# Ledger of designs, part 14: peptides against a protein of PDB entry 3VZA

Target 1, 98 residues: chain A of PDB entry 3VZA
Amino acid sequence: RVERLCKSKELFEERLGLEIRRIHNEQLQFIFRHIDHKDPDKPYMFTLSINEQGDYEVTSCTPPLDCISEFQLKVRETNNFSAFIANIRKAFTALSFK
Target 2, 62 residues: chain B of PDB entry 3VZA
Amino acid sequence: AAYVTQLYYKISRIDWDYEVEPARIKGIHYGPDIAQPINMDSSHHSRCFISDYLWSLVPTAW

## One batch from the design tools (peptide; made by RFdiffusion4, then SolubleMPNN)

Design b1_p9_7_s2 (from b1_p9_7 with K2I M9I)
Fold by OpenDDE base, seed 2:
Structure b1_p9_7_s2 (fold): chain B 98 residues (1-98), chain C 62 residues (1-62), chain A 9 residues (1-9)
Amino acid sequence: as target 1 above (98 residues)
Amino acid sequence: as target 2 above (62 residues)
Amino acid sequence: VIELLKKII
């Protein structure tokens, strides 16, 4: 089972181009790759925490996204975390076209 | 690792087939309507194309 | 998902 779980994580990381890391101060870092077809390893990332109110809070976004605050509001309203992540990736993709 | 893989599932709604050869990307995407199979040969596509395709399966409607 | 995130963080 442990071996399966490790394999599962690796498959998700490679196939989705999404790495999830635990970082300091009780935060998760979401790192998207495979965004720029000319530079597949170029990272697009944001960090997330659960604030004192128990809400999703984006603590950083690199590169910056104008829509990130709106997405934070939307995920708080809908609790649709899947759409939250997918929309962020979509926004990063759009940004990569400059 | 268990929680992280659970999170990936919560995000993507994809369940991989772990018994196929490494070059085969096979699984099931569980959307709001009908579950759809994923079955592609990774050797025929770029990593970016594969990721874009898989993410295209994930609804962006809030 | 929040509860899951809390378990990961």
Scores: peptide ipSAE 0.752, ipTM 0.964, DockQ to the pose 0.907
Fold by OpenDDE base, seed 4:
Structure b1_p9_7_s2 (fold): chain B 98 residues (1-98), chain C 62 residues (1-62), chain A 9 residues (1-9)
Amino acid sequence: as target 1 above (98 residues)
Amino acid sequence: as target 2 above (62 residues)
Amino acid sequence: VIELLKKII
């Protein structure tokens, strides 16, 4: 089971181009790659925490997204975390076209 | 690792087939209505194309 | 998902 879990994580990281990391101060870092077809390894990132009220809170976004605050509001309202992540990736993709 | 893989599933709704050769991207995407198979030869596509395709399976409606 | 995130963080 441990081997399968490790393999699963690696497959998701490579195929989705999404890495999830625990970082300081009880935060998760979401790192998207494979966004820019001309530079597949270029990272697009945001960090997330659960604040004192128990709500999703985006603590950073690199590069910045104008829509990130709206998405934070939407995920708090809907609890649709899948759509939250997918919309962020969509926004990063749009940004990569500059 | 168990929690992280659970999170990947909650994000993507994809279950991989772990028994196929590494070059084969095979699994099932579980949409809200029906399940759809995934079956790709990774050697025929770029990493960006593969990721874009898989993310296209994930609904963006809130 | 929030409870799952709390377990990962």
Scores: peptide ipSAE 0.754, ipTM 0.965, DockQ to the pose 0.908
Fold by OpenDDE base, seed 3:
Structure b1_p9_7_s2 (fold): chain B 98 residues (1-98), chain C 62 residues (1-62), chain A 9 residues (1-9)
Amino acid sequence: as target 1 above (98 residues)
Amino acid sequence: as target 2 above (62 residues)
Amino acid sequence: VIELLKKII
């Protein structure tokens, strides 16, 4: 089971180009790669926490996204976390074309 | 590790086939209607193409 | 998902 779990994590990281890390102050860091086809290793990232009210809260976004506040509102309303992450990646992709 | 892999599934709705050769990307995407197979030869595609394709399977409608 | 996140953090 441990072997399978480790392999699963590695496959998701490589194939989705998404790394998930625990960082200080009870936050999760989501790091997207494979966004810019000219620079596949360039990271696009945001950090997430659960605030005092128990709601999703984006604590940082690099590079910044104009739409991130709207997405935070949408995920709080719909609880659709999958769409939340997918839309952020879509926005980073659009940004990479400048 | 178990919770992280669960999170990846909740995000992507993909379940990998762990018994195939490393060059084969094989799994199942569980969409809202029906499950769809994933079966790619990774040697024929860039890492960016593979990621873009897999993310295209994930609905963006709220 | 929030409960899952709390377990990971």
Scores: peptide ipSAE 0.749, ipTM 0.965, DockQ to the pose 0.906
Fold by OpenDDE base, seed 1:
Structure b1_p9_7_s2 (fold): chain B 98 residues (1-98), chain C 62 residues (1-62), chain A 9 residues (1-9)
Amino acid sequence: as target 1 above (98 residues)
Amino acid sequence: as target 2 above (62 residues)
Amino acid sequence: VIELLKKII
């Protein structure tokens, strides 16, 4: 049912603190919140596309992560998209403590 | 919305229980080995704690 | 997942 799908999306957004948006030039924006316990609504985000070779490509990252290029390489090697997203969140979390 | 919810599942491996009261966070996490139940009272935790906990269920090993 | 992403993008 369509109503359940809408509810499902809202539950994931709130509970995971992860919003997924389609943006210009055939990209997806991943927005993490609930990272900084002192400012739960502060966004940490990156954008992703599938390049001409059919590979995952990070097109932006805000704030910047030194490890993002390594993660891009890893996800291309393993195709473990779940670990890719989880590791990015972990990196953003570490950054919030600095 | 169907594809987006599928993506959330591919990322988190969580399936929610949609029949519970709004304050109850109930579902199942399907890990690599065994499935684990999720059952929390959201009124007892901060949004950040809840998110951190749920993400802790997601393996980071490549 | 790539095929799924292509459907969303």
Scores: peptide ipSAE 0.753, ipTM 0.964, DockQ to the pose 0.909

Design b1_p9_7_s3 (from b1_p9_7, 4 letters changed)
Fold by OpenDDE base, seed 5:
Structure b1_p9_7_s3 (fold): chain B 98 residues (1-98), chain C 62 residues (1-62), chain A 9 residues (1-9)
Amino acid sequence: as target 1 above (98 residues)
Amino acid sequence: as target 2 above (62 residues)
Amino acid sequence: VVDLLRKIL
């Protein structure tokens, strides 16, 4: 089962172009790749924590997104984490066409 | 790895078929209405196209 | 998903 879980993680990372890392100070780093078709390995990332109130909190976003604060509000209101991540990717994609 | 894979499922709602050949991207996307099969030949597509396609399956409505 | 994130963090 460990082998299956490892393979599963690798498949998600490659196919979704999304890597998830645990980093310092109890944060998760979400790294999107495959955004820029001319530079597929260019990373677009944000970090996330759970604050003392138990709410999702974006602690960084690189490159910055004007919409990230609104998305944080929306995910707190809806608890739709899937839409949260998908909308961030959509925003990064739009940004790559600057 | 169990929790991370669970997180990937919560995000994407995709369940992969782990028994197929490496060049085959096969699985099931569990959308809000009905489940849809995923079945692609990865050799026919770029990594960016594959990712864009899979993310297009994920609803962005809050 | 908050509970799941807490397990990962």
Scores: peptide ipSAE 0.761, ipTM 0.965, DockQ to the pose 0.830
Fold by OpenDDE base, seed 3:
Order: sequence, then C-alpha cells, then structure tokens
Structure b1_p9_7_s3 (fold): chain B 98 residues (1-98), chain C 62 residues (1-62), chain A 9 residues (1-9)
Amino acid sequence: as target 1 above (98 residues)
Amino acid sequence: as target 2 above (62 residues)
Amino acid sequence: VVDLLRKIL
C-alpha cells in the first residue's frame, strides 16, 4: 500500500504538473509546472488555507491573477474544488502567453 | 500520502493504472456522465502537451 | 473538500 501511494503521488505530480506541499501556518502550496511550453519547469503557484469561518482562503498567488478573488468567491458558493483548481490553471496558462 | 492522493483524485477524477510500463499513461477519467479511458504513449508527446491534455478533461464549469 | 484539507493541514 505504501509503495502504491508513493507511486500514485509521483504519477500525479509528473503527469498533471502539479505539486502539493504542506507549508507553515497550516497552509497548502499548489505548484503548477508545464504551463509555459517554452519554459516547462517555470512554476506558477498559490497557497491556500481554511480561515476561522471554515472557508477556502487564498493566501498568496505568484504570479498574481486578477481573477483569483472571484474564483475564491465561486468555490465558496459552489464547493466545486475541482473547477476551482482547473480554472486557476487555465488562468495561469492564459497569463503565460502575455 | 493517502490524503494527498485522495486530494489529487478529487481534483482530477483520474485513477491511474499502476501495472503498465512507465512510458504508457493509462487510466480512467470519471466525468459527470460516463467514465472515459486514458491511454497515451508518453514518448510521443511533450510534458506540457500531456499535462494540457489531462487538464482538458477536467470541467471548468462551476 | 474542506474536511479533507483539514486532515492534510
């Protein structure tokens, strides 16, 4: 089971180009790669926590996204976390074309 | 590790086939209607193409 | 997925 879990994590990281890390102050860091086809290893990232009210809260976004506040509102309303992450990646992709 | 892999599934709705050769990207995407197979030869695609393709399977409608 | 996130954090 441990071997399968480790392999699963590695496959998701490589194939989705998404790394998920636990960082200080009870936050998760989401690191997207494979966004810029000219620079596949360039990271696009945001951090997430659960605030005192129990709601999703984006604590940082690098590079910044104009739409991130709207996405935070939408995920709180819909609880569609999958769409939340996918839309952020879509926004980072659009940003990479400058 | 178990919770992180669960999170990956909740995000992507993909379940990998762990018994195939490393060069084969094989799995199942569980969309809202029906499950769809994933079966790619990774040696024929860039890492960016593979990631873009897999993310294209994930609905963006709220 | 709030409950899952709480388990990870």
Scores: peptide ipSAE 0.760, ipTM 0.965, DockQ to the pose 0.825
Fold by OpenDDE base, seed 4:
Structure b1_p9_7_s3 (fold): chain B 98 residues (1-98), chain C 62 residues (1-62), chain A 9 residues (1-9)
Amino acid sequence: as target 1 above (98 residues)
Amino acid sequence: as target 2 above (62 residues)
Amino acid sequence: VVDLLRKIL
């Protein structure tokens, strides 16, 4: 089971181009790659925590997204975390076209 | 690792087939309506194309 | 997903 879990994580990282890391101060870092077809390894990132009220809180976004605050509001309202992540990736993709 | 893989599933709704050759991207996407199979030869596509395709399976409606 | 995130954090 442990071997399968490790393999599963690697498959998700490569195929989705999404790495999830625990970082300091109880935060998760989401790192998207495979966004820019001309530079597949270029990272697009945001960090997330659960604040004192128990709500999703985006603590950073690199590069910045104008829509990130709206998405934070939407995920708090809907609890649709899947759509939250997918919309962020969609926004990063749009940004990569400059 | 268990929690992280659970998170990947909650994000993507994809279950991989772990018994196939590494070059085969095979699994099932569980959408809100019906499950759809995934079956790709990774050697025929770029990494960006594969990722874009898989993310296209994930609904963006809130 | 909040509870799952708390377990990861």
Scores: peptide ipSAE 0.762, ipTM 0.965, DockQ to the pose 0.830
Fold by OpenDDE base, seed 2:
Structure b1_p9_7_s3 (fold): chain B 98 residues (1-98), chain C 62 residues (1-62), chain A 9 residues (1-9)
Amino acid sequence: as target 1 above (98 residues)
Amino acid sequence: as target 2 above (62 residues)
Amino acid sequence: VVDLLRKIL
């Protein structure tokens, strides 16, 4: 089972181009790769925490996204975390086209 | 690791087939309607194409 | 997903 879990994580990381890291101060770092087809390893990332009110809070976004605050509001309203992550990736993709 | 893999599933709704050869990307995407199979040869596509394709399966409607 | 995130964090 442990081997399966490790393999599962590796498959998700490579196939989705999404790495999830636990970082300091109870935050998760989401690192997207495979965004820029000309530079597949270029990272696009944001960090996320659960604030004192129990709400999703984006604590950083690199590169910055104008829509990130709206997405934070939407995920708080809908609790659709899947759409939240997918929309962020979509926004990063759009940004990569400059 | 268990919680992280659960999170990946919550995000993607993809369940991988772990018994196929490494070059085969096989699994099932569970959308709101009918579950759809994933079955592609990774050697025929770039990493970016593969990721873009898989993410295209994930609904962006809030 | 909040509960799951709390378990990861």
Scores: peptide ipSAE 0.761, ipTM 0.965, DockQ to the pose 0.830

Design b1_p9_7_s4 (from b1_p9_7, 4 letters changed)
Fold by OpenDDE base, seed 4:
Structure b1_p9_7_s4 (fold): chain B 98 residues (1-98), chain C 62 residues (1-62), chain A 9 residues (1-9)
Amino acid sequence: as target 1 above (98 residues)
Amino acid sequence: as target 2 above (62 residues)
Amino acid sequence: TIELLRKII
C-alpha cells in the first residue's frame, strides 16, 4: 500500500535521522541529522553514484571526512552497504566532538 | 517509494511496527545472529539519543 | 544493493 510506504519513509527519516534524496546527475544524497546533540538539525551529508565501472563512488562529503576514501574502498571490496553507511555516521559523530 | 524503504531496510535491518501509537518506537532489528525487539517511548528521550541508539544496533564490521 | 541503487537513481 502506498500509504504504508509513505509512513515507513517518514518513520525512518525521523528515527534514524537519515534522509535520502535523488539529485542531479544520477546521484543519491544521504543527509544525516541528530548527530550533534547541541544542534540536532545540523546536517552531515554525502553524495553517492554508481560510476561507469559499476562501482560505488562518493562524489561529495560535507563536512569532509578523511576516512571516506577508505570506506569507499571497503564497500567495493565487501559489498557491505549497511556497514558503509553506519561507519560514515560514526565518523560524522566523532567529527562533531572536534 | 518502495525502493527507498527497501534501501532503509538494507541499511538498518529494522522492520517497524506500524500499528502502535505515534509516540511508541516499536519494531524488530534483524542482526546477523538473533532478531531483537525495539520498544521505546519517544517522549522519554531526545531525538539524538533515539537515533544514536538505533544506529548502535547496526554492525560496523566490514 | 547496487542494483537497488540503480532503480532509485
Scores: peptide ipSAE 0.692, ipTM 0.964, DockQ to the pose 0.907
Fold by OpenDDE base, seed 2:
Structure b1_p9_7_s4 (fold): chain B 98 residues (1-98), chain C 62 residues (1-62), chain A 9 residues (1-9)
Amino acid sequence: as target 1 above (98 residues)
Amino acid sequence: as target 2 above (62 residues)
Amino acid sequence: TIELLRKII
């Protein structure tokens, strides 16, 4: 089971181009790669915590996204975490086409 | 790692087939209506294309 | 998902 779990994580990381890390101060870092087809390893990332109110809170976003605050609001309203992550990736993708 | 893999599933709704050869990307995407198979030869696509394709399966509607 | 995140963080 442990071997499969490790393999599963690796498959998700590579195939989705999404790495999830635990970082300081009880935060998760979401690192997207495979966004820029000309630079597949270029990271696009944001950090997430659960604030004092128990809500999703984006604590950083690199590069910055104008829509990130709206997405934070939407995920709080809908609890659709999947759409939250997918929309962020979509926004990063759009940003890569500058 | 169990919780992390659970999170990946919560995000993507993808369940991988772990019994296939490494070059084969095989699994099932569980959408709200119908489960759809994933079956790709990774050697025929770029990493970015593969990721874009898989993410295209994930609904963005809130 | 929040509870899942709490288990990971």
Scores: peptide ipSAE 0.691, ipTM 0.964, DockQ to the pose 0.903
Fold by OpenDDE base, seed 1:
Structure b1_p9_7_s4 (fold): chain B 98 residues (1-98), chain C 62 residues (1-62), chain A 9 residues (1-9)
Amino acid sequence: as target 1 above (98 residues)
Amino acid sequence: as target 2 above (62 residues)
Amino acid sequence: TIELLRKII
């Protein structure tokens, strides 16, 4: 049911602390929260598109991550999107301690 | 909404139990080789702890 | 997953 789908999205957003939004120019924005335990609402985000070659392309990352280009390469090689997102969150978490 | 929920599943491999009270976080994580139950009382944990725990279930190996 | 993303974007 439609109501169930809406509830599902809300549960994922709150429990994973991950919001997914469609933004201009055919991009998806991934917004992580619940990273900084002292500031749970502080957002860590990146945007993603599918380029002309049909590959994953990170179009922005805030705050910037040195490893994001490597992760982009890895997800293109492995097609493991789950690991891609999880590693980005891990990197943001590490950054929050610096 | 259907596509977004599908994306969340592809990312997390979690399937929620929608029949429990809102304070109960219950579901199943489908790992590479074995499924693991999720069952926790959200009132006993911070939002950050809950998220960290759930993400810890997601493998980071490429 | 790319196919799914194309449906969302």
Scores: peptide ipSAE 0.693, ipTM 0.963, DockQ to the pose 0.934
Fold by OpenDDE base, seed 3:
Structure b1_p9_7_s4 (fold): chain B 98 residues (1-98), chain C 62 residues (1-62), chain A 9 residues (1-9)
Amino acid sequence: as target 1 above (98 residues)
Amino acid sequence: as target 2 above (62 residues)
Amino acid sequence: TIELLRKII
């Protein structure tokens, strides 16, 4: 079981180009790669926490996205976490086409 | 570890086939209407293409 | 999902 879990995580990280890390102050860091086809290893990142009200809160976004505040509102309203992450990746992709 | 893999599934709705050769990307995407198979030869595609394709399976409608 | 995140964080 432990071997399967380790393999599963590695497959998701490589194939989706998405790494998930725990960082200080009870936050999760989401790191997207494979966004820029000219620079596949260039990271696009955001951090997420659960605030005192129990809501999703984006604590940082690098590079910054104009739409990130709207996405935070949408995920709080819909609770559609999958669409939240997918839309962020879509926005990072659009940003890479400078 | 178990919780992280659960999070990946909640995000992507993909379940991998862990018994195939390393160069084969095989699994199932569970969409809202019907399950769709994934079956790719990774040696024929760039890392960016593979990721873009897999993310294209994930609905962006709220 | 929030409950799952709390278990990971």
Scores: peptide ipSAE 0.689, ipTM 0.963, DockQ to the pose 0.904

Design b1_p9_8_s1 (from b1_p9_8, 6 letters changed)
Fold by OpenDDE base, seed 3:
Parts: sequence; structure tokens; C-alpha cells
Structure b1_p9_8_s1 (fold): chain B 98 residues (1-98), chain C 62 residues (1-62), chain A 9 residues (1-9)
Amino acid sequence: as target 1 above (98 residues)
Amino acid sequence: as target 2 above (62 residues)
Amino acid sequence: SHPVEPLLQ
């Protein structure tokens, strides 16, 4: 089972170009790669926590996204975490076409 | 590792086929309607194309 | 019940 879980994580990281890390102060770090076709290894990142009220809170975003505050509002209203992550990746992709 | 892989599934709704050769990207995407198969030869595509394609399967409607 | 809760200590 451990071998299967390790393989699963590696497949998701490579195929989705998404790494998920637990970092200090009870936060998750989401690292997107494979965004810029000219620089596939360039990272696009954000960090996430749950505040004292129990709501999702984006604690950092690199590079910055104008839409991140709206997405935070939307995920709190809908609890659609999948759409939240997918929309962030879509926004990072749009940003790479500068 | 179990919670991380569960989170990946909750994000993507993709279940991989772990019994195929490494060059074959095979799995199932479970959308809101009918499940759709994933089956592609990774040697024919860039890493960016593969990721873009897989993410295109994930709905962005709130 | 958030999907990330089990990953946050």
C-alpha cells in the first residue's frame, strides 16, 4: 500500500505539474509547474490556511494574481475546492502570456 | 501520503491505471456526468501539453 | 468539512 501511494503521488506531481507541501504555521503550499511552455520548470505558487473562523485564506501568491481575492470569496461561498484550484491555474496560465 | 493522494483526487477527479507501462498515461476522469477515459502516449507530447490537457478536464464553474 | 483539514495539523 505504501508503494502504491508513493507512486500515485509521483504520477500526480508529474502529470498535473502540481506539488503540494505542508509548511510551517499549519499551511499548505501549492506549486504549479508546466505553466510556461518556454520555461516548463518555472514555479507559480500560492499558500493556503484555514483561519480561526474556519474559512479558507490565501496567505501568499507568487506571482500576484488580481483575481485571487475574488477566488477566495467564491470558494468560501461554494466550497468548490476543485474549481478553486483549477481557476488559479487558469489565471497563472493567462499571466504567462504577457 | 494517503491524505495527499486523496487531495489530488478531490482536485482532479482522476484515477490512474497503475499497471500500464511508464510511457502510457492511462486513467479515468470522473466528471459530474459520465466518466471519461484518459489514454495517451507521453512520448508524443510535451510535459506542458500533457498538464494543460489534463487540467482542461477539470470544470472551472463554481 | 474542508478537504485540506486532514493535512493541516
Scores: peptide ipSAE 0.518, ipTM 0.960, DockQ to the pose 0.779
Fold by OpenDDE base, seed 5:
Structure b1_p9_8_s1 (fold): chain B 98 residues (1-98), chain C 62 residues (1-62), chain A 9 residues (1-9)
Amino acid sequence: as target 1 above (98 residues)
Amino acid sequence: as target 2 above (62 residues)
Amino acid sequence: SHPVEPLLQ
């Protein structure tokens, strides 16, 4: 089971081009790659925590996204975490076209 | 690893087939309507294409 | 409540 879980993580990381890391101060870092077809290894990332009120809070976004605050509001309203992550990737993709 | 894989599933709704050859990307996407199979030969596609395709399966409607 | 909570513990 442990081997399977490790393999599962590796498959998701490579196939989705998404790494998820626990970082300091009880935050998660989401690192997207495979966004820019001309530079597949270029990272697009954001960090996330849960604040004192129990709400999702984006603590950083690199490169910056104009829509990230709106997405934070939307995920708090809907609790649709899947759509939250997918929309962020979509926004990063649009940004990569400059 | 259990927690992160659970999160990946909550994000993507994809369940991989772990018994196939490494070059085969095989699994099932569980969308809101009916489950759809995933079955691609990775040697025919770039990493970016594969990721874009898989993410295209994930609804963006809130 | 949130899917990320277990990872933040």
Scores: peptide ipSAE 0.525, ipTM 0.960, DockQ to the pose 0.851
Fold by OpenDDE base, seed 1:
Structure b1_p9_8_s1 (fold): chain B 98 residues (1-98), chain C 62 residues (1-62), chain A 9 residues (1-9)
Amino acid sequence: as target 1 above (98 residues)
Amino acid sequence: as target 2 above (62 residues)
Amino acid sequence: SHPVEPLLQ
């Protein structure tokens, strides 16, 4: 089971182009790659925490996204974390075409 | 770790087939309605195409 | 309650 869990993580990282890291101050870092077809290893990332009120809070976003504050509001309203992550990736993808 | 793999599933709703050869991307996507199989030959596609395709399976409606 | 909570504990 332990071996499968390690393999599962690696498969998700490579196939989704999404790495998830626990970082300091009780935050998660989400690192997207495979966004720019001309530079597949170029990272697009954001960090996330849960504030004292128990709400999702984006603590950083690189490169910055104009829509990130709206997405934070939407995920708080709907609690649809899957859509939250998917919409961020879509926004990063759109940004890569600038 | 168990928690991170659980998070990946909650994000993507994909369950991989771990018994196939490394070049085969095989699994099941569990959408809102019906489950759909995933079965790709990774050697036929770029990493970016594969990721874009898999993410296209994930609904963006809130 | 939130999917990420176990990772932040």
Scores: peptide ipSAE 0.528, ipTM 0.959, DockQ to the pose 0.852
Fold by OpenDDE base, seed 2:
Structure b1_p9_8_s1 (fold): chain B 98 residues (1-98), chain C 62 residues (1-62), chain A 9 residues (1-9)
Amino acid sequence: as target 1 above (98 residues)
Amino acid sequence: as target 2 above (62 residues)
Amino acid sequence: SHPVEPLLQ
């Protein structure tokens, strides 16, 4: 089972181009790659925590996204975490074309 | 690794087939309507195309 | 209840 879990993580990381890391102060770091077709290894990332009120809070976003605050509001309203992550990736993708 | 893989599933709704050859990207995407198979030869596509395709399966509607 | 909570504990 341990080997399967490790393999699963590796497959998701490579195929989705998404790495998820636990970092200091009870935060998660989401690192997207495979965004820029001309530079597939270029990272696009954000960090996330749960604040004292129990709400999702984006603590950083690199490069910055104008829409990230709106997405934070939307995920708080809908609790649709999947759409939250997918929309962030979509926004990063759009940003890479500028 | 258990929790992170659970999170990947909750994000993507993809269940991989772990028994196929490494170059075969095979699995099932569980959408809100009908589950759809994933079956790609990774050697035929760039890493970016593969990721873009897989993410295109994930609904962005809130 | 959030899917990320187990990773943030």
Scores: peptide ipSAE 0.526, ipTM 0.960, DockQ to the pose 0.873

